# Peptides against a protein of PDB entry 6B4E, part 10

Target 1, 295 residues: chain A of PDB entry 6B4E
Amino acid sequence: TNFDKISKMFWHYKDKIAQIKQDIVLPIKKADVNVRNLLSRHKRKINPKFGQLTNSNQQLFKIQNELTQLINDTKGDSLAYHWILNFIAKAVVHQAETEVRVKPESALPLGKLTLYLLVQFPELQELFMARLVKKCPFVIGFTCEIDTEKGRQNMGWKRNNENKWEDNTSYDERMGGILSLFAIITRLQLPQEFITTTSHPFPIALSWHILARICNTPLNLITNTHFVILGSWWDAAAVQFLQAYGNQASKLLILIGEELTSRMAEKKYVGAARLRILLEAWQNNNMESFPEMSP

## One batch from the design tools (peptide; aimed at target 1 K251)

Design b2_p27_4_s1 (made by RFdiffusion4, then SolubleMPNN; its pose is not in this set)
Fold by OpenDDE base, seed 4:
Structure b2_p27_4_s1 (fold): chain B 295 residues (1-295), chain A 27 residues (1-27)
Amino acid sequence: as target 1 above (295 residues)
Amino acid sequence: MEKKKELEEREKELNEIIEELEKEKKE
């Protein structure tokens, strides 16, 4: 693993976030009143849609169509279009931090919706990835030390209004929620209408990179969070990962579930203990996946 | 069907990971 390249990728997306603020968010505040009103209305209509998702494909398709129409309404103005996509990127990640955090299986409908939008609106891809990396660098396998304030910030830690860091449990759960969503996206098949015309924007290979890069991470940088997000990934994508890569997948799952946990045994991480349980379940042919959505 | 080249690249990566983990165990 070339960690220099990963670092460069990380900072690329950090720079992208800054660019988005300068080129999209701030300029729209100076746009004409009609554009601002349009975007305000669209924002209000779009935001509830993510919470309206259920385990129903029919409901998913309805929401996809509604969002598609709302986004298309902005295409006449490039700035407005990019602004609404950036808003969607933020909203999706926020949904992962809140709903998926407490109900991991909700990542499936959210992931299907997100994948559809990523394919339908390619400009969303960079906006979404930038937001993901900012909030959860684990999605690209980036890890840095968290002994400094800057390190914690880079790894997505939040501070409250009193400048106090969030508690470890809150951080772990948020990271788990975001990674669950990303894991789901990587293992989903493209919608039928896109299979022949478009490549998958975030394919299962990205899950491979997450696991491989974590395994290659210096042990002194490995924390409980790493195991928590690996557990979240496992619940979300392990079955499909095995289907995709077969024996190679098995080897990598053993590396994270057995070898990495063993190397960190002295730390007695709760996340590591859970990951071992997942490994054992797999070894006993009891690996579970999220239930499929209803018609 | 996955390309042979991609399979080989992943195999190489797996071997590198294993080798690195073994080194860390001896440290």
Scores: peptide ipSAE 0.475, ipTM 0.891, DockQ to the pose 0.694
OpenDDE base, seeds 1, 2, 3, 5: peptide ipSAE 0.473, 0.466, 0.334, 0.467; ipTM 0.885, 0.882, 0.846, 0.883

Design b2_p27_6 (made by RFdiffusion4)
Pose (drawn by RFdiffusion4):
Structure b2_p27_6 (pose): chain A 295 residues (1-295), chain P 27 residues (1-27)
Amino acid sequence: as target 1 above (295 residues)
Amino acid sequence: SLNLEEFQEEIEELEEEAEEEIEEFSE
């Protein structure tokens, strides 16, 4: 892995976040009353819909249809359309770092909803990817030191209610949640309305990049967070990763489960212990996936 | 500011790179 290229990719998405603020978020303050009214009302209607998803496919379709109508209502104004898509991208990532953090299997319905929106509204793709990378750089394998305040900000750290950094557990759980949503998206087939006509925008090869880049990361930059997101990724995508790459995926899963954990054993990272358990469960023919969605 | 064609091309390039990395990793 050429980590200079990974850094260039990271800063590309950081620049995109700045461009979104300059060209989509700030100009909306100057939009006419019809646009402001529509966005104010629609953002209220959109916000709770992500938490109304359940394990039921019928409920997923209902929410997809409701959101499709609300987004289509904004298409008459390119700026309002891009603003509501940016709002949705932020809301989906926030849902991942809250609900998916507590209930990892909720990443499956949320991932299906997000993938559907990503192909129904393709302008969402760049907005969503930039948000993921800003909030969880591990999705592209970016890692930097967190000894400095700027490094902590680069890696997606947050502060609590007194300018102190959130504890390591809170950060690790958020990162797992976010990365779990992206991992679901990379291993999902497109919905039937698009599977016959469209290329998957974030395919399974992006999961290969995550694993390979963590395994190629200098060991002095590895933390408990790398093991936690790999465990979250495993729960969400390891079965389909093997279906995609076979013996090559097996070699990579062994590398992360046996070798990466062994080389960092003195750190006694909690996430490394869980990744070893996942490796042993697979070796005992008991690899799990999230239960498929109910009707 | 948004460039959907360039973004989709970058994803396709990453897929090609993944295939090359898999060939090298299998060695």

Design b2_p27_6_s1 (made by RFdiffusion4, then SolubleMPNN; from b2_p27_6, 9 letters changed)
Fold by OpenDDE base, seed 2:
Formats: structure tokens, C-alpha cells, sequence
Structure b2_p27_6_s1 (fold): chain B 295 residues (1-295), chain A 27 residues (1-27)
């Protein structure tokens, strides 16, 4: 693991967020009133779609089609198109922070929708990754110290209007929700219509990087959150990860479930305890995945 | 601002890197 490279990538995406604001978000505020009105209407139509997802593939396909139409309506104006994609990127991550946080299995329909959109509208890919990294640096295996204000900010900690940091539980749950979504995306197969024409935008190899990079992270930087997000990843993707990489995947799961938890045992992290339970379930041939969606 | 080709190449490199790590990985 090259942590210098990871750090450079982290800051690249931080810069990208600033660029998005400068080149997409702010210019739209000064755009023609007709464009602004169009985008306002589309935003209002798009935003509720993510909450309308269920465990139904039929409902998923309906929403995919509706979103596709709405996004296509903006393609006549490049700035409007990029604005709506950036909005979608933000909305998807927000849905992970709120809904997936409390109902992890909702990551599956959300992930399927997101993957479809990422392939259908490739310009969404970089916008989405930048937003993910900003909100949850764990998605690229980045971590830093959180004993400073800047460190906490870098790791996606939020402050309220009174400049008070969010509580640890809230942070852990948000990170878990976002990571669950990303993990799901990495392990999903492309929709049938894309398999022969496009490569997976965020394939399972990216999950390998997350786990490997966390395993190589200096122990003094490992927190309860690391174990929480590993547990979230496990629920979301461990079965498919094992299918993809076989014995090598098994080794890495043992490293996070056994070795990493053992090294941090003195901390008595709740997240680590849960990860141990997941490991034991696997050892007893009882590894579970999210239920498949209905037709 | 956005370069799709460059971004996709970056992802491809990450995949390649993972594949190389997988080959060398042992406990």
C-alpha cells in the first residue's frame, strides 16, 4: 500500500469538489432563468425518486427510466447536464447517509440504481467518486488522525451550526451507510444491457483496495469507525468478494476479522466486537448476504 | 473540468494494481 499515492488521490478529489462548485454549481446560479427553472423542476422531480426505491426490481426499472428521461432532458445544455448529475451524486450519497444508515439492506436497490446511472451517464462517475471521498474517505482507504480539527474535517466529520462535532455514533452510522452503498456497487453485476458494451465503473477490485489499505493502516490511526465500516462492507459484499477472489479474499477477510481485531482488542471497540461475530458466523458456514430483490 | 477518459484510465489502473497485489498476497 502506497499511502502517499492515496493521500494525493484524496486531495485530488477535495480539489475536484472545489472545482465542481466553481465550474458547475456557481455558474448555474447566474444562468438564464429558463435554465434555472428547468433545473428547479427537475430537481423536485428527481429528489423523491431515491426514497421511492423498494425491494422490487419492477419499481427499480420504473425509477431508472424516469430518471433517465429527466436527465436526458438536460443534455441540450452541457452545464445543466453536469449540474443535474452533480445533484444526483449528492442526493445518492445523502440517501446513504440517511436511509442506508438505518436500513443497510436498502443499499441494494440504491446501489443498483446508482450503478445503472453511472453506466448510462458516464460523466456521473467522477462526480460521484468525488462526493463519496469527501463524505467518506474510507471508500478509497484513506484515513488520517482525528485528534485535530482539520483531521476530523478531512475524515468527513460534520459540525453543527454551533460548531459542535457530531457524536461518535452518528459519524459511525453515516460512514457505515455510505460505505455500504459503495460496497454494494462494487460487487453488483452490470445490468444485462451493458455487460458486453461497457466495463464496470467501480468494480470489486476497489473493495480489495479498501480492505487492503485499512489492513496496512498504522494501528494508531485505527478507530472504532474502521471496524464499523468493515462490518458494513462485510454485510454488503463479503459473499461476492469471496466468490470473486477465492482464497485470496479469504485471507484478507481473516486479516480484518481476526488479526486486525486482535491487534486492537485492548480498545474494546464495539465495531470490532461485531466484526468478530461476523467472522465467527463465516467460520460456521453461516455468512449471509442481503436478500435478492423481488421481480 | 471533467475528463471521462482520464478518470476511467485511473480506475483501470486501480484494477491492475489490485490484480498485482492479489498475485503477491499471502498471510
Amino acid sequence: as target 1 above (295 residues)
Amino acid sequence: MLNLEEFQKYIEELVKEAEEELKKFSL
Scores: peptide ipSAE 0.687, ipTM 0.960, DockQ to the pose 0.872
OpenDDE base, seeds 1, 3, 4, 5: peptide ipSAE 0.689, 0.681, 0.683, 0.687; ipTM 0.960, 0.959, 0.960, 0.960; seeds 1, 5 fail the geometry check

Design b2_p27_6_s2 (made by RFdiffusion4, then SolubleMPNN; from b2_p27_6, 11 letters changed)
Fold by OpenDDE base, seed 3:
Structure b2_p27_6_s2 (fold): chain B 295 residues (1-295), chain A 27 residues (1-27)
Amino acid sequence: as target 1 above (295 residues)
Amino acid sequence: MLDLEAFNKEIEELKKEAEEELKKFSL
């Protein structure tokens, strides 16, 4: 693992967030009133759609179509188009932070919707990745120290209105929610209509990087959060990961489930204990995946 | 501004890197 490369990637996306603000978000505030009104209306229509997802594929397809129409309505203005995609990127991540964190299985319909949008609107891909990295650097296997304010900020910790950091449990759950969504996306197959025309924008290889990079992270930087997000990833993608990479996947799962947890045993991390349980379940031929969606 | 081509290249590089790591990975 090349940590310099990972750091470079992290800061690249941090820069992208700044660029998005300068090139997309701020210019819209000065745009024609008609454009602003259009985007305001579309924002109001789009935002509820993510919460309308269920375990139904029929409902998913309905929402996909509705969002497609709404986004297409903005294509006549490049700035408006990019603004609405950036809004969607933010909304999807927010949904992961709020809903997926408490109901991990909701990552599946959200992930399917997101993957569809990523392929249908390729410009969403970079916007989405930048937002993910900002909110949850674990998606690219980035880790830094959190004993400084800057370190915590870099790792996506939030402060409240009183400038107090969020509690550890809240942070862990948010990171787990975001990572669950990302993991789901990486293990989903492209929709049938895109399989022959487009490559997967966030392939399962990205899950490999998450696990491998965490395994190579200096132990002094490993926290409970690392184990929490690994557990979230496991629930979301372990079955499909094993299908994709076979024996190599098995080795890596053993490495995170057994070796990494053992090395950190003295810390008595709750997340690590859960990961051990997941490992044991797998060893007992009881690895579970999220239920498939209904027709 | 956003660069889709550059982004796609980055993802492809990550895929290649993962493939290489997969081939060499041993405990």
Scores: peptide ipSAE 0.618, ipTM 0.947, DockQ to the pose 0.872
OpenDDE base, seeds 1, 2, 4, 5: peptide ipSAE 0.618, 0.615, 0.615, 0.616; ipTM 0.946, 0.947, 0.947, 0.947

Design b2_p27_7_s2 (made by RFdiffusion4, then SolubleMPNN; its pose is not in this set)
Fold by OpenDDE base, seed 3:
Structure b2_p27_7_s2 (fold): chain B 295 residues (1-295), chain A 27 residues (1-27)
Amino acid sequence: as target 1 above (295 residues)
Amino acid sequence: SELEELLKELEEEEEKLEEEISHLFPY
């Protein structure tokens, strides 16, 4: 694992966030009133759609079509188009932080919707990845120290209005929610209409990188959160990961589930305990995945 | 150790997969 490269990638996306603010968000505030009104209306229509997802494919397709139409309505103005995509990127990640964190299986319909949008609107890809890395750098296997304020900020920790850090449980849950979504996206197949014409924008290889990079992370930087997000990943993607990489996947699952947890046993991390339970379930031929969506 | 060997194997595999994620590396 080249940690320098990972760091460069992390900062690239952090810079991208700054660029988005400068080149997309701020300019819209000064845009023509008609454009601003259009975007305001679209924002209001788009935002509730993510919460309307269920385990129904029928509902998913409905929402996909509605969002597609709303986004297409902005294509005549490049700035407006990019603004609405950036809004969507933020909204999807927010949904992961709020809904998926408490109901991990909701990542499946959200992930399907997101993947569809990522393929249908390629410009969303960089906007979405930048948002993911900002909010949850674990998605690229980035880790830094959290002993400093800057380190915590880099790792996506939030402060309240009183400058108090969020509690560990809240942080863990948010990271788990975001990682669940990302994991789902990486393991989903492209919609049938795109399989022959488009490559997967965030393929299963990205899951490999997450796991491998965490395994190679210096132990002094490993926290409970690492195990929590690994557990979230496991629930979301382990079955499909094994299908994709076979024996090599198995080795990596053993590494995170057994070896990494064992190395950190003295810490008594609750996330590590959960990960061991998942490993044991697998060893007992009881690996579970999220239920498939209904028609 | 066995773990170190496995980690090395994983690194090699990761390197092979870099092409699949090359679009994520601007450098």
Scores: peptide ipSAE 0.319, ipTM 0.861, DockQ to the pose 0.763
OpenDDE base, seeds 1, 2, 4, 5: peptide ipSAE 0.078, 0.314, 0.067, 0.085; ipTM 0.636, 0.858, 0.625, 0.644

Design b2_p27_7_s3 (made by RFdiffusion4, then SolubleMPNN; its pose is not in this set)
Fold by OpenDDE base, seed 4:
Structure b2_p27_7_s3 (fold): chain B 295 residues (1-295), chain A 27 residues (1-27)
Amino acid sequence: as target 1 above (295 residues)
Amino acid sequence: SELEELLEELEKELKKLEEEISDLFPY
C-alpha cells in the first residue's frame, strides 16, 4: 500500500470539490434565468426518483429512463449539464447516508441505478467520486487522525448548527451506508447494453483496495468505524468478491475478519465484534448476500 | 508487521489475477 498515493488521491478529490463549487455551483447562480428555471424544474423532478427505487427491476428501468431523459434535456448547456450531474452525485450519496444506512439492501437498486448513470454519463464519474471521497474517505482507503478538528473534517465528520460533532453512532452509520453503496457498485456487472462497449468505471478491484488499505493502516488510526464499514462492505460484496478472486479473496477476508479484529481486541469495538460474527458465519458456510431484485 | 507482509503478498498475487481477469473480460 502506497499511502502517499492514497493521500494524493484524497487531496485531488478535495480539490475537485472546490473546483466544482467555483466552476459549476457558483456560476450557475449567476446564469440566465431560463437556465436556472430549467435546472430548478429538473432538480424537483430528479430528487424524488432515488426514493422511488424498490426491489423491482421494472421500477429501476423506469427510473433509469426518466433520469436519462431529464439529464439529456440539459446537454444543450454544458454548465447546466455538469450542474445536474453534480446534483445527482450529491443526491445519490445523500440517499446512501439516509436510507442505505438503515436498510443496507436498498444499496442494490441504488447501486444499479448509479452504475447505469455513471456509464451513460461519463462526466458523472469524477463528480461522484469526489463526493464519495469527501463524505467517506474510506472508499479509497484513506484514513487520518481524528483527534483534531481538521482530521475529523477530512474524515467526513459533520457538525450541527451549534458546532457540535455528530454522535459516533451517527457517523458510523453514515459511513456504513455510503460504503455499502460503493461496495455494491464495485461488484455489479455492467448493464447488458454496455458490457461490450465500455469498461466498468469502479470495478471490484476497488473493493480489494479498500480492504487492503485498511489492513495496512497504522493500528493507532484504526477505529470502530473501520470495522463498521468493513462489515457493511461484507454484507454488500463479500460473496461476489469471493467469486471474483477466489482463494486470494478468502485470505483477505480472513485478514480483516480474524487478524485485524484480533489486533484490535483490546479496544472492544462493537464493529469488530460484528465482523467476527460475519467471519464465523462464513466459516460455517452461512455467508449471506442481499436478495436479488424482482423482475 | 505480519499483516502488512501478508497483504503485500496478496497484492502481488492480485495483480496477476487482475491481469488474467482483464484478458478474459476486457470490458
Scores: peptide ipSAE 0.138, ipTM 0.724, DockQ to the pose 0.198
OpenDDE base, seeds 1, 2, 3, 5: peptide ipSAE 0.030, 0.103, 0.029, 0.058; ipTM 0.593, 0.713, 0.571, 0.684; seed 3 fails the geometry check

Design b2_p27_7_s4 (made by RFdiffusion4, then SolubleMPNN; its pose is not in this set)
Fold by OpenDDE base, seed 4:
Structure b2_p27_7_s4 (fold): chain B 295 residues (1-295), chain A 27 residues (1-27)
Amino acid sequence: as target 1 above (295 residues)
Amino acid sequence: KELEELLKELEEEEEKLLEENSHLFPY
């Protein structure tokens, strides 16, 4: 019953992706030349901003302001506005697939930027979540079999131009990068200017969902990727998760770190081995978090 | 709205499932 509901959520976002293509992406190709030119210019200005992030809050605020202005320039045309937000959603996820993949701590500035934009532009929330679920269904705790082509596609596997699947390592790393970003977003506090006026769009409870749903996933569907993304989540959010839920968090960390890894021990998953190391580090009071950003 | 309600329901169900297994954890 529970997983049927998760499946409904998964397919909701799949439908949303199809809708975005039909109602936003395709129509803009036929839009007025001035609108297309505006969006092309904005796209070129926006795209580099994600790579300009550093561990500096000052730099973050600069980029936030620049992006805010660029997005606001499109609000006069609803289609243009939604198109630019969809572009941003795609760009953020792409940054997670590339930069965060190789440097997990880069999820912190990217997550802060993303959270700011999600609050500042609420219409980004569904666009972003749809993109996340499409690329990494693990963000909602969805899992299906990957023994079929359709199953792999649903789980975000890519094919190259020769119709070959990406290698397992590449898939694992991409999923880890995306989940790191999502995990960071869930554990971040709202910017000070929004705390009293807005609820968190993707709160820490969504991390609870990820962990709980993976723990409840049929063991025959559990893969190395599940452990990889759990490890990525752990690095990104475990400290803050413990702060948020206390004993309940501890129980869930033990479930993933000890119980789930033990149940899958026969598979000798590398990701599971890493997760056990993280558990052991925590048990020895050596749980680490990403360093805070500089002023 | 529908999705938010579904998410809330799932959260409650997941929490319940974890509580049912609480005896397996030292905390």
Scores: peptide ipSAE 0.030, ipTM 0.605, DockQ to the pose 0.071
OpenDDE base, seeds 1, 2, 3, 5: peptide ipSAE 0.028, 0.028, 0.025, 0.029; ipTM 0.616, 0.602, 0.607, 0.604; seed 5 fails the geometry check

## One batch from the design tools (peptide; aimed at target 1 A205 R213 L255)

Design b2_p28_1_s1 (made by RFdiffusion4, then SolubleMPNN; its pose is not in this set)
Fold by OpenDDE base, seed 5:
Structure b2_p28_1_s1 (fold): chain B 295 residues (1-295), chain A 28 residues (1-28)
Amino acid sequence: as target 1 above (295 residues)
Amino acid sequence: KEEEELEKLLEELEKKLEELEKKLEAEK
């Protein structure tokens, strides 16, 4: 694993976040009142849509169409268009931090919606990835020390208004939620209308990178969070990952489930214990996946 | 480029697996 490359990617997206603020978010505040009013109305219509997702494909398609129309209404102004896409990127990640965190299976409809939007509106891809990396660097397999304030910030830790760090459980669950969404996106097939004309923007290979990079991470940097997000990934994508890479996937699952957990056994991480249970379930031919959505 | 990177990762993982297998065998 080339850690220098990963670090460069991480900082690229950190810079992208700063660029988005300067070139998209701040300029809109000074834009024409009509543009600001349009975006305010659209924001209010768009934001609830993510919470309206269910396990129904029919509902998904309805929301896809509604969002498509709302986004298309902004294309007359490039800045407005990019602003609404950035808003969507933030909203999707926020949904992962809140809803997927407590209901992991909700990642499936959210992931399907997100993948559709990423393909339909390619400009969303960079905006979304930048937001993901900022909030959850694990999506690109980046890890740094968290012994410093800057290190914790880089790893997506939040402070409250009293300047206290969020508790470990909250951080773990939030990271798990975001990673679940990303994992789902990587293992989903493109919508039927795009499968022959477009390549997958975030393919299953990105899941491979996550797992491999974590396996190659120095052990002194491995925390309970790493095991939590691996467990979240497992629930979201392990079945499809095995289908994609076969024997090589099996080897990697054994590495994370057995070898990595064993090396860290002295730490008695709860996340590691759960991952071992998932491994054992798989070994007993009881690997579970999220239920498919209804028509 | 992505394929080449995956191949390199696979090679690294294979080496790790071999090391693990040797360790497990030595513990028997």
Scores: peptide ipSAE 0.029, ipTM 0.629, DockQ to the pose 0.035
OpenDDE base, seeds 1, 2, 3, 4: peptide ipSAE 0.026, 0.028, 0.028, 0.026; ipTM 0.616, 0.632, 0.623, 0.623

Design b2_p28_1_s2 (made by RFdiffusion4, then SolubleMPNN; its pose is not in this set)
Fold by OpenDDE base, seed 4:
Structure b2_p28_1_s2 (fold): chain B 295 residues (1-295), chain A 28 residues (1-28)
Amino acid sequence: as target 1 above (295 residues)
Amino acid sequence: SKEKELEELLKELEEELEKLEKKLEAEK
């Protein structure tokens, strides 16, 4: 693992966030009143859609069509188009931080919707990835120290209005929610209409990178959060990961489930204990996946 | 071809896995 390259990638997306603010968010505030009104209306219509997802493919397709129409309405103005995509990127990640956090299986419909939008609107890809990396650097396997304020900030820790850091449980759950969504996206097949014309924007190989990079991370940087997000990934994608890479996948699952947890046993991380339980379930042929969506 | 792309990807993944395994063995 080339950690220098990973660091460069991390900072690339941090810079992208700054660029988005300067080139998209701030300029739209100075746009004509008609554009601002359009975007305000669209924002109000779009935002509830993510909460309307169910375990129904029919409902998913309905929402996909509605969002597609709303986004297409903005294409006449490049700035408006990019603004609405950035809003969607933020909204999706927010949904992962809130709903997926408490109901991991909700990542499946959300992931399907997101993947559809990423393919339908390619400009969303960089906006979405930048937001993901900002909020959860684990999605690219980036880790830094969290014993400094800057380190915590880089790893996506939040402070409240009193400048107090969020509690460890809240951070772990948020990271788990975001990682669950990303894991789902990586293991999903492209919608049938895109399979022959488009490559997968975030393929299953990115899950491999997450696991491999975490395994290669210096042990002194490994925290409970690493095991929490690995557990979240496992629930979301382990079955499909095994299907994709076979024996090589098995080896990597053993590395994270057995070897990495064993090396960190002295820390008695709760997340590590959970990951061992998942490993044992797999060894006993009881690996579970999220239920498939209804027709 | 899609098959060739998959083979190339698997080769890269195998190489990465071998590096990881060696690292883990060296730390034991």
Scores: peptide ipSAE 0.074, ipTM 0.688, DockQ to the pose 0.136
OpenDDE base, seeds 1, 2, 3, 5: peptide ipSAE 0.087, 0.026, 0.084, 0.078; ipTM 0.702, 0.595, 0.694, 0.695; seeds 1, 3, 5 fail the geometry check

Design b2_p28_1_s3 (made by RFdiffusion4, then SolubleMPNN; its pose is not in this set)
Fold by OpenDDE base, seed 1:
Structure b2_p28_1_s3 (fold): chain B 295 residues (1-295), chain A 28 residues (1-28)
Amino acid sequence: as target 1 above (295 residues)
Amino acid sequence: DEEKKLEELLKELEKKLEELEKELEARK
């Protein structure tokens, strides 16, 4: 694993976030009042849509169509179009941090919606990935030390209004929620209408990268969070990952579930214990996946 | 290009697995 390359990717997306602020967010504040009003109205209509998702494909398709129309209404102005996509990227990640965090299976409808939008509006891909990496660097297998303020910030730790760091449990759960969403996206098939015309923007290979990079991370940088997000990934994508890569996938699952947890046993990480339970369930032919959505 | 990268990763992981297996056997 080339960690220099991973670091380069991480900072690329950090720079992209800065660029988005400079080139999209700030300029809209100076835009024509009609454009600002349009975007405000659209923002109000779009924001609740992510919370309206259920385990129903019918509801999903309805929301997909509604969002598609709302986004298309902005295409007449490139800046407005990119602004609304950036808003959507932020909203999706926020939904992962809040809803998926407490209900991991909700990642499935959210992931399907997101994947649809990523394909329908390709400009969303860079905006979304940049937001993901900023909030949860684990999505590209990036890890740094968290013994400094800058290190914690880089790894997506938040501070409250009193400048106090969030507690470890909150951080772990947020990271797990975001990673669950990303994992789901990587293992989903493209909608039928796109399969023959478009390549998957975030394919299952990206899940392989996450696992491999974590396995190769120096042990002194491995924390409970690493095991938590691996567990989240497992719940979200392990079944489909095995289907995709077969025996090689099995080896990697054993590597993270058995070997990595064993090497870190002295730390007694709760996340590691959870991951071992998942491994044992798999070994007993009881690997579970999220329930499929209803019609 | 992505497929080639994946193959390289697989080889790396295979090597790592072999090393870990040898270490485990040596401890027995």
Scores: peptide ipSAE 0.061, ipTM 0.664, DockQ to the pose 0.035
OpenDDE base, seeds 2, 3, 4, 5: peptide ipSAE 0.054, 0.081, 0.077, 0.049; ipTM 0.686, 0.705, 0.702, 0.659; seeds 3, 4, 5 fail the geometry check

Design b2_p28_1_s4 (made by RFdiffusion4, then SolubleMPNN; its pose is not in this set)
Fold by OpenDDE base, seed 1:
Structure b2_p28_1_s4 (fold): chain B 295 residues (1-295), chain A 28 residues (1-28)
Amino acid sequence: as target 1 above (295 residues)
Amino acid sequence: SREKELEELLKELEKKLEELEKELEKAK
């Protein structure tokens, strides 16, 4: 694993976040009042859509169409268009931090919606990835020390209004929620209408990157969070990952489930214990996936 | 040894990762 490359990628997206603020978010505040009003109205209409998702494909398609129309309404103004896409990117990640965090299976409809939007509006891809990396560097297999304030910030730790760090459980669950969403996106097939015309923007290979990079991470940097997000990934994508890569996937699952957990056994991480349970379930031919959505 | 086996496995998986990265670059 080339950690320099990973680090470069991490900072690329961190820079992208800064660029987005400078070139999209701040300028819109000075834009024409009509544009600002339009975006305000659209924001109000878009925000509740992500919470309206259910296990129904019919509902998903409805929301897809509604969002598509709302986004298309902004295409006449490039700045407005990019602003609304950035807003959507933030909203999707926020939904993962809140809803998916407590109900991991909700990642499936959210992931399907997100993948559709990523393909329909290619400019969303960089905006979304930048937001993901900022909030959850694990999506690209990046990790650093968290013994410093800057290190914690880089790894997506939040502080409250009293400047106190969030508790470990909250951080773990939040990271798990975001990674669940990303994992789902990587293992989903493109919608039928795009399969022959478009390549998958975040293919299953990116899941391979996550697992391999974590396995190659120096052990002194491995925390409970690493195991938590691996467990979240497992629930979200392990079945499809095995289907995609076969024997090679099996080796990697054994590596994270058995070898990595064993190497860190002295730490007695709760996340590691859960991952071992998932491994054992798989070994007993009881690997589970999220339920499929209804028509 | 188990440690040696793990090292070899990691090497194999790293090679696979490199192949996948190349495939991704070609697909862009």
Scores: peptide ipSAE 0.031, ipTM 0.657, DockQ to the pose 0.914
OpenDDE base, seeds 2, 3, 4, 5: peptide ipSAE 0.027, 0.027, 0.033, 0.029; ipTM 0.639, 0.639, 0.656, 0.645; seed 4 fails the geometry check

